# Peptides against a protein of PDB entry 9GMZ: the designs that were tried, part 7

Target 1, 343 residues: chain A of PDB entry 9GMZ
Amino acid sequence: TGFPLELLTRPATERLAYFENYTVAHPRLKEVYEILMRTIAEPAGASFIFVYGASGVGKTTLRLRVEQKLTELALPKLESDRARVPVVGIEAIAPESRYFNWKEYYTRALITLEEPLIDHKFDYGVRGISRDNFGKINVESKVVAPALRRALENALIHRHPDVFFVDEAQHFGKVASGYKLQDQLDCLKSLANMTGILHCLLGTYELLTFRNLSGQLSRRSVDIHFRRYCADSPEDVQAFKSVLLTFQQHLPLAETPNLVDHWEYFYERTLGCIGTLKDWLKRVLSDALDREATTITLKDLQKRALSVAQCQKMFKEIQEGERQLSETEADVQNLRSALGLGA

## One batch from the design tools (peptide; made by RFdiffusion4, then SolubleMPNN)

Design b1_p24_3_s2
Fold by OpenDDE base, seed 3:
Structure b1_p24_3_s2 (fold): chain B 343 residues (1-343), chain A 24 residues (1-24)
Amino acid sequence: as target 1 above (343 residues)
Amino acid sequence: MVESLEEEYARLEEAEEQLRLEEA
């Protein structure tokens, strides 16, 4: 079953929005989703979940699906507990400055946590935080980061989400000169400990630096590797082709493009990352709709593809991340062997 | 309504089967 055929008579904006909102399931997404949902349900004393993988692997899609499911599961309880928020998700912003902006982070977290029309307004004990007539939080410029942190701690305690998601969490690694990455981790750890809220940090393989720096976080963290598809695995190639087939059926064009026949080219320019693939197809679809084209061609794809140089850079970053994980696994095996525990 | 992840998985399985039939 493809896209609704009535979209062909709709404005380009609606056709593009359809594809934008369309999610393709794929085996790695399913696997990571199931692991993440189980871990959230049974954290076993964990304070952190780290979800790491290549840029464009689909971490944001994973987050949104988990947020949707947690919200759905919480609906019956939310009727009785009007203060509760089932899940909160934010994206960490890349600082324009050389250091992570905690004030902005806390402000955005508070805004996101309070965006639901929650009938119960709490006073977070911080002057300069107010709500407008629509319930939106307004934070005065004079409010300092420590006060915003206290407000967020109180909000998280009162709203008691099952998990707090932070997407693009590698941005916490951007520390000013003289600051230690450890201080950022200690800040996050303190927030999780003070609130009792499970934190899930999603990001690139740069999150592995966080894992390696905090031997104390390792005892209270669960790691989830969101892998890309690998061309050396027949199963991964088949899954990637299946995703291409699904996308070609869901491009709202008069003539179904043949994406599957070009799977190697798609793989070359996405490195097996489904998010990168979707974003590429969105750009190509947008161009096709602007031209009122009936289909997309290889030339249309080539026009919006990542350059070989970009792919080579991304691939080096992926290989370094995958290498670090493989070395860590080998180190664990070596440690077990050294302890007299069978491999 | 955004389709459930389960419905999306069913579509993935259908797509995998279609590919197997086309490659055969």
Scores: peptide ipSAE 0.093, ipTM 0.736, DockQ to the pose 0.805
Fold by OpenDDE base, seed 2:
Structure b1_p24_3_s2 (fold): chain B 343 residues (1-343), chain A 24 residues (1-24)
Amino acid sequence: as target 1 above (343 residues)
Amino acid sequence: MVESLEEEYARLEEAEEQLRLEEA
């Protein structure tokens, strides 16, 4: 079934909002979702989950879907335990300096944990953290990072989320030295260990560099590769075409555009990344709605496509990430061979 | 109503089936 036909009589803002809020399921999203949900339910002593993949592959969509599902599953328990938060999710901010801003990170995490709807006042044990009349957390500028960490540790223990999500986690790696990068990992590891809360770091392939610096994290981490669709796989091509078919059915336009016939062009300009595809279609839909157009044309698509140069740059970054993962697989095979285990 | 992930997956399977029927 396509979009609700009633949308054609609605304002452009509602039509656009429909498409923005519409999530297309796709096989890679399903697979990663199932693995992630299973791992969260049964972490088996893991303290970290790393979800890595290309920019625009759909990691944020994955996070939001998992957050939604965990919230739904927790609802019966939340009625009895008003202190509990089922899930917490933040986005790591790129540091403006050569140093990761832990104070900002802890502050954002605390604010996210303490949604205004939580009537249960928690004493953080830290001076300079207060709630306003609306229950919003206020952190005074005088509160130092170590105090905010203690407050976050206490809040995480008290709220006991099933998982703590950090999106754009590659930003932890954007520090001046490798030593400082190890310190960042040790800080995260300590937070996970002190709270007993499973941490899920989502990021680009740059997250692999961060992950590989700590041999100690390898023993207590689960790795999930969120792959793009590859044009050399018939199954991946079919899945990508199916996504295009679904999108064309859910564009709230009077005439259904034929996106599937242009699948190669869509693939060329998205590199098999569904988030990139959705964002492209959002831009094109917005333009079409502004013109009161009945459909989307190839010309409309071309106007909002990423440039070939942008795609080449993105593809190079993807290839480097995929290469690093393939080397890890080769290392496993070499290890097995060295152990006398058959290949 | 935010469709359940299960409903979204069912729609994906339907779309895959439709494509198979159109390519046949």
Scores: peptide ipSAE 0.161, ipTM 0.757, DockQ to the pose 0.772
Fold by OpenDDE base, seed 1:
Structure b1_p24_3_s2 (fold): chain B 343 residues (1-343), chain A 24 residues (1-24)
Amino acid sequence: as target 1 above (343 residues)
Amino acid sequence: MVESLEEEYARLEEAEEQLRLEEA
């Protein structure tokens, strides 16, 4: 089924919002979703889940779907436990300075954790943290990072989410020295251990650098690789074409564009990343709606496509990440062989 | 209403079937 036909009579803003809010299921998203949901339900003593994959593969969509599902599953229990929050998700921000701003991180985490109109006001035990009349948390500038950490620890213990999501978690790694990266990981590990809350870090292949730095994190972490679609796999090509067909049917235009016929061009400029594809189509749809166009043309697509140089850069970053993972798999096989364990 | 993931998967399966029919 396509978009609601009544959208064709609605303002351009509503038509664009429909497409922006539309989510397309795809096989890799389904697979990773199922693995992540099972791991959250049965962490088996894990303190961390790492979800890594290419930029624009759809990690944010995955997070939002898991957050939605965990919230839905928790609704019956939330009636009896008014203090509980089922899930909390934050996006890590790239620091403007050489140092990750922990004060900002803790502040945003506290705000996000308390954003639901939770009837039960929790006393953080920290002076300079207050709630306004709208339930928003205000943190005074005088509150120092260690005090905010204690407030967050207490809030996480009290609210007891099933998982704490950190999106764009590779930004923890943008520190000037490897030692500082270890300090960041030790800080996160300490937070997870002190609260007993499972942490899920979502990010690019730069997260692999984090995993390799801490042999202690490896024992308490689960890894989930969110793969892109590969053109050398007939199954992946078919899945990618199916996603194009679904997007084609859900573009709120008077004439359905033929996206599937251009699948190779879409693949060339997205590298098999569905998030990159959706963002491209959003830009093209916005332009078409601004012109009151009846359809999308190849020229419209070309105008908003990533440049070949951008795609080449992105592809090199993907290849390096995929190589590091393949080497890790080969290292496991080599270790097994060296131990006299059959392959 | 945000459609359930299950409804989205059903639509994906329908799209895959439609593609197979168009390529045939």
Scores: peptide ipSAE 0.027, ipTM 0.661, DockQ to the pose 0.822; fails the geometry check
Fold by OpenDDE base, seed 4:
Parts: sequence; C-alpha cells; structure tokens
Structure b1_p24_3_s2 (fold): chain B 343 residues (1-343), chain A 24 residues (1-24)
Amino acid sequence: as target 1 above (343 residues)
Amino acid sequence: MVESLEEEYARLEEAEEQLRLEEA
C-alpha cells in the first residue's frame, strides 16, 4: 500500500511529516526487534543489552518501535499501577569536554522518566528537584551529580520500567583514558544493579570498546548486532531494493519516483544503512515540496547525497567494526574447536 | 521452511500496517 492520496491536497508540512513518521519495515530491523523484545521479556539475568551497528543503520527507529510496543503491552497494567512507567529512553550527548557529564545524564534521565502525564507524584528526597506548572521536572543548578543519581535510582525503582534505553551510547566512550571509561562502566553497572532495571545501550561500533573493557559486563550482557545490508549478499541486495520500493510508494508526490532502478547509487551513498537512506529521501522530499514538484529526479537525489568523502569515512568505520566482530566470531569458533565441540 | 523473501516482505508490510494502525 502507498501513502494516503489525500496528502497530495495537504500542506507541504503535513506531507513531509507523513514521510518522517513513516517507518519502513526491513528484515534486519525485524530481526533485531524480535531479539530485543525477547531479551527484554526474558533477560535471563542480564543487566545490559548492547545494540551496536553502523551510524544510520536505524537504531533510533528500533528504539522507538520497542518503546511503542512496550508501552502498548503495559497499558492494561498501567491502569492499576499509576506509578509504573513501561519504558524510558534517552540519548547520550557527546561531551563538550573530555569527560562525560553525569549530572547532565542523570538530569535528562529524570526529566524523561517523569513525564507530566504521570499523576502519581514522586518525592525524590532531593532538594532542588521540582515540577513546573506543566508537570515537567526542573533540576536546579545547585543539585550535585550524587544527589541526582540517588533521585534517578529511586525513580527507576519506583517507576520500574521494563528497560532503560540509552541511545548514542558510544558517547560514554569518549573519555581520554581507559581508566575513566572503566569508571563510567562501573557507574552504569552500579545503576543497573541498584535499581534492578535492565539497561539497553544503543550505539555505533565504538560501543564494542565497552564490551572489551569489562569482562564482568560481558557476563551479564546480551549483544545484538544491527547489521547493514551488504552488496555481496544477494538476499541483502533484494532487501535493500524492497526498502527502496516501499519508500518510493510512500513519498507523498503526485508521480511515483523510480528509486529501485537507481539502487546501486542509493547503496553507494548509504552503505546499506536504511536510516541514512531515509534521511536522504527526507531532504530530497523537502526540496521537492518547496518547489511544488510532482516527483523526484536523479538530479534532485544527487543534490542531497552524501559526498563520496563522507561515504568513504563512514565505510572505514563500518569495516573496522565488522572486522572486530568477525575476529570475535573466529575466537568463538577456535574455542569450540579447542573444547572438542567441533566447527 | 525458510519463508521466501516475498513472504517475509509481505509480513513486514502487514506488520508496518499493524504498527501504523496502532499508532493512529
């Protein structure tokens, strides 16, 4: 099915919003979604889930879909337990300094956890945390990080989400020394252990650094690799073409553009990352709507494509991540062979 | 039986439509 034809008579803003809110299902998203949902339902003593993959592979889309589903599944219970929040998700921000700002992290987590719609007032036991007239949490500048941590721990225990999401979690790794990175991991581990809340960290392949640094985290973590589509796999190429087909049907334009015929060019400039593809198409759609164009052309696509230099940089980062994972798989195979379990 | 890519895509489209209907 395509976009609602009524959109063609609507303002450009509504047409763009439709496409922005549209999620294309694709095999890798489905696979990772199913694994993630199963792991959240049955963590089997895990305290962490790591979801890693290329920038623009669709990790944020995955998070939002899981958040939606967990919210839907919780609705019947939320009527009886007004204190419960089914899920909480934040984005980690790149520190301006060489140090991760834990105060900012805890503040954002508290703000996100305490949505205005939660009727049940929670006393954080911390002075300088209040609700505004709109029910949003306000944290005074005088509140120190240890107090915010305690407030967050108490809030997480009281609200008891099924999972705590941290998107762009590779930003935890942007610390000048391995020691400081370990301290951050220990802090996250302590938060998960103290609250009993499952943490899901979503990020780039830089998140693998966290896995390698803490042998203790590895014992209580589930790893999920959100793979891109690979051009050397016929199945992956077909999946990528099908995503292009779906996108061309859901671009709210008078004439359906032929994206599929240009699949190699789309692949070259997205590296098989569906989020990158969607963002590219959003930019092109916005330009087309501004011009009141009836369709999108190859020239329109070329104007908003990532540069070859950007793609080359992104591809190097992907190759390094995929290499590290391949080495880990080889190590597992070697271990199995050494144990006499066979190949 | 490994579902054909076409069957998997049909299910993905159905899942998308279901998700959209649930978002509405």
Scores: peptide ipSAE 0.019, ipTM 0.514, DockQ to the pose 0.049

## One batch from the design tools (peptide; made by RFdiffusion4, then SolubleMPNN)

Design b1_p25_1_s1
Fold by OpenDDE base, seed 2:
Structure b1_p25_1_s1 (fold): chain B 343 residues (1-343), chain A 25 residues (1-25)
Amino acid sequence: as target 1 above (343 residues)
Amino acid sequence: SEELARLLEILDENTVEPAPVSELK
């Protein structure tokens, strides 16, 4: 069990690409993936899925794996239905102003829906949206946000994706006032309702602030908490060590580094976030390959580790998010007890 | 359904189960 030994004779770029493309289906990723895929298959009247968790927990890996899987399963149907797009994934951009840039959001969504491989020209019913000679969508600067919204609604209806992913969705919450946050939620809700397309918002725990502003979304949303591994849980520690062992076996180096013996240091500098761990190991592997090193040392790890100050900041953000969720769980339990629903 | 089982399978050529805890001994 390990990387293909032939990689040791391959260029550094190929060795790095192997590790970059390699994904460990760790327990938390698998759990969240299964819940997400079940919800996509059977939304049961849900219009939204909220996936929240620490930065670097693996939300992007989750999204990409779901996008890949939905695309793979749709391929036989796409040959007959050339208009269909199985999945759409975009990243929400942090607003440069006090306002979320809906024009940019709609433009990016349209561009993503109309990949050059889709030969079917769709008329968006909006002047100033065209395809270039390569089939890529061009949106003229004069096209206003309401027109782009209509174009996106029409495109989503026509392409009928199983899910619309919005990564970094906490950026919808980065507005100057509470009423504007509600307006953003109502805008997304309207888009989901008008198109009939399930929206999955992935983000940090800051997404909870956005999610909690709409008591109406709570009835039509599924919440998925993508938890980190916790050092106070023996099971989580074993899972984290298992991931370290797996990465150790899949680093394309002549000598297998001992990562597991340093698990506490890896935990200290990743907070139990596997995405953060993988990205750290990628940087260290790249440095090792550039030096034609046979292995990775603790010094190599230390050189690319997050600072203690960065980890402290990230940990504070995690603790605040975990606290908010724990309070919500306690409130539910208190409500159940008050209703005479036994514990 | 077989379709649901295929949908729920996260594993592929690039996505694998982590090493068993028994190998940590």
Scores: peptide ipSAE 0.394, ipTM 0.906, DockQ to the pose 0.893
Fold by OpenDDE base, seed 4:
Structure b1_p25_1_s1 (fold): chain B 343 residues (1-343), chain A 25 residues (1-25)
Amino acid sequence: as target 1 above (343 residues)
Amino acid sequence: SEELARLLEILDENTVEPAPVSELK
């Protein structure tokens, strides 16, 4: 099944929006989604979920799909509990300073948790937090981080989300010293423990460094590796080609471009990361629509491709992350063997 | 449970399975 043919008569904005909103449930996304949703439904005493993988593997797509699904399934229950928010998701910002800005984090979390559409006014117990005339949360500059934390704790307890998502969570690890990284982990742990809300941190392989520093978080965390497709796996190559074919069929253009014949070039410039692939195709589609082009050419693809230098940098980061995980798996096998449990 | 099965379903109006490998020529 391809795109709706009626889109060819629609404005470029609608055609682009169709492709932007379209998601391919590729095998790795489906696998990680099922593990994540099962863990959210049955945390089994977990307080944290760590979802890690390459930049552009599709972590944000995963988050948004989970947020949508949890919201959809909660709607019937929200009629009886108008205070409930089924899910909350934020993106962590890279700190401009060597220190993570907890005040900004708590502010953004509160703003996201307390959308204008929530009919029930909540008293945050903190002066300088208000709703504007549009129902948006406003936090005055005078409100200090400890007060914002208490407000967030109270809001999370009152709203009872099934999960709290933090995307780009590797930015918590960007601290001047290892001591401050532990303090950040302890802050997150305390927030999860005080609220009883499951936290899901999504990030790059840099999140592993953050995860490994907390031996206490390890006992209450579920780890989910969102793998890329590997060119040395025939199954992964077939899955990647299948995704290319699917995107080829869902580009709202008059003439279907041949993407599959260029699969090696797509793989070279995405490293098997479907998010990177989708974002590349979005840029190329936007350019094609702006020119009223009937199709996408290899030259159009080349104009919007990541540079070889960018791909080489990304690949080094991936290899380091995959290496760290492989070493951890080997350590587990060695431990099992040493315990007499068998490998 | 049926509720768990609905949670685990990733497919919707905007989220579809990739094209079958059999369509790869």
Scores: peptide ipSAE 0.396, ipTM 0.910, DockQ to the pose 0.874
Fold by OpenDDE base, seed 3:
Structure b1_p25_1_s1 (fold): chain B 343 residues (1-343), chain A 25 residues (1-25)
Amino acid sequence: as target 1 above (343 residues)
Amino acid sequence: SEELARLLEILDENTVEPAPVSELK
């Protein structure tokens, strides 16, 4: 089954929006989704979930699907509890300086908590936080980070989300010193503990450095590895080809492009990351729609592909992350063997 | 609530499993 053929008569914006909103529930996404949903439902005393994987593997898509499902499951309760927010999701911003901007983080989190048209006015107990006539939070420049933290703690307690998502969470690790990184971890840990809200940090393999610095978080964290598809696995290659086939069927073009025959080129330029693949195809589709083209060609794909240099850089980052995980697995086996537990 | 429910439905309608490997032949 392909895209609705009626889209061929629709504006380019509608055709592009169809593909943008389209999600392939590929095996790795489904697996990680099921693990994450189960972990959110039964955190077993965990305060943190770490979801790590390659850039463009699909972590944001995972987050959005989980946010959707948690919201759906909460709907019957939200009718009676107008103060509750089922889920909160933010993206961590890369610091412009060697220091993470906690003031901005707390402000964005507060705004996101209050963006749902929740008629329930909450007093944050902080001067300089107000709502406009549309319920949008306004934070005055005079409000300092400790006051915003207290406001966020109070808001999280009052709204009681099932999980607090932080996407691009590797940006917490982008600080000038390991000591400051520990302070940031302790800050997040304190926020989770003070609010009783489960935090899910989604990020690249750089998040492992952040996770490993806090041996104290390890006891209260669940790890979820969102793997890419690997070309050395026949099953992963078949899954990747299946995703390509699905995308080619759902490109709203008059002539179905043959993406599957170019699977090696798609793999070379995405490293088995489905988010990277989707974003590439979005760019190519946009160009095709702008030209009123009937299909996309290999030349159209090549024009919007990541460069070999970009792919080589991304691949090094992936290999380092995969290596660190493999070493950790070996260390666990060595520890078990040293304890006299059979491997 | 109705707008949220509608958004949820749209997202579910736009989510499909990958095509069966049998179609790759």
Scores: peptide ipSAE 0.057, ipTM 0.652, DockQ to the pose 0.363
Fold by OpenDDE base, seed 5:
Structure b1_p25_1_s1 (fold): chain B 343 residues (1-343), chain A 25 residues (1-25)
Amino acid sequence: as target 1 above (343 residues)
Amino acid sequence: SEELARLLEILDENTVEPAPVSELK
């Protein structure tokens, strides 16, 4: 089944929005989704979930789908418990400065927790935090980070989300010279412990540094590897081609482009990362719609592709992350064998 | 809210499993 043919008569903005909102439930996304949903339902005393994988693998798509599902599952209970928020998700901002901005993080988290959809006004007990006439939180510039933290702790306790998502969580690792990454982890650990709220950190393979820094966090964390598709696996190649075919059918163009015949070129410029693929196709679709084109060509694809130099850089970062994980898996197997638990 | 419900509906309507491998042959 392809896109609704009625979209061909709609404005370019609606056609682009359709493709933007379109999600392929590809095998790796489904696998990680099921593991993550199960872990949120039964955290077994975990305070953290780490979801790591390549940039552009689809972590934000995963987060949004889990947020959606947790919201749907909570809807029947939200009618009776108007104070509850089922899930909260934020993106960690890359600091403009050399250090992570905790004030901005706490402000964004509070704004997201207290979106106007909740009729029940909560008093944060902090001067300079107010709600406007639309129920939006306003945080005055004079409010300091420790006060925002207390407000967030109180809000998380009152709203009782099943999970707190932080996307692009590798940005916690951007520590100023002289600060330890451990201090950032201890801040997050303290927030999770004080609130009793499960935290899920989504990010690049740079999150592996967080795993290695705290042997105490590792005992209270679940690790989820969101893998890319690998060209050396026939099954992964077939899954990647299936995703291309599905996107081909869902591009709202008058003539269906043949993406599958170019699968090697798509793989070369995405490294098997479906988010990178979708973002590339979005850019190409936008250009096609702006020109009122009937289809997309290889030249249109080439115009919006990542450069070979960008792909080479991304591939080195992926290989280093995959290597570190493979070494860890081998160490676990060696430990199990040495303990007599069998391979 | 009606806006949240609408966002949820849009997300569900726009989620599709990848095409069967048989269609690639």
Scores: peptide ipSAE 0.149, ipTM 0.736, DockQ to the pose 0.348

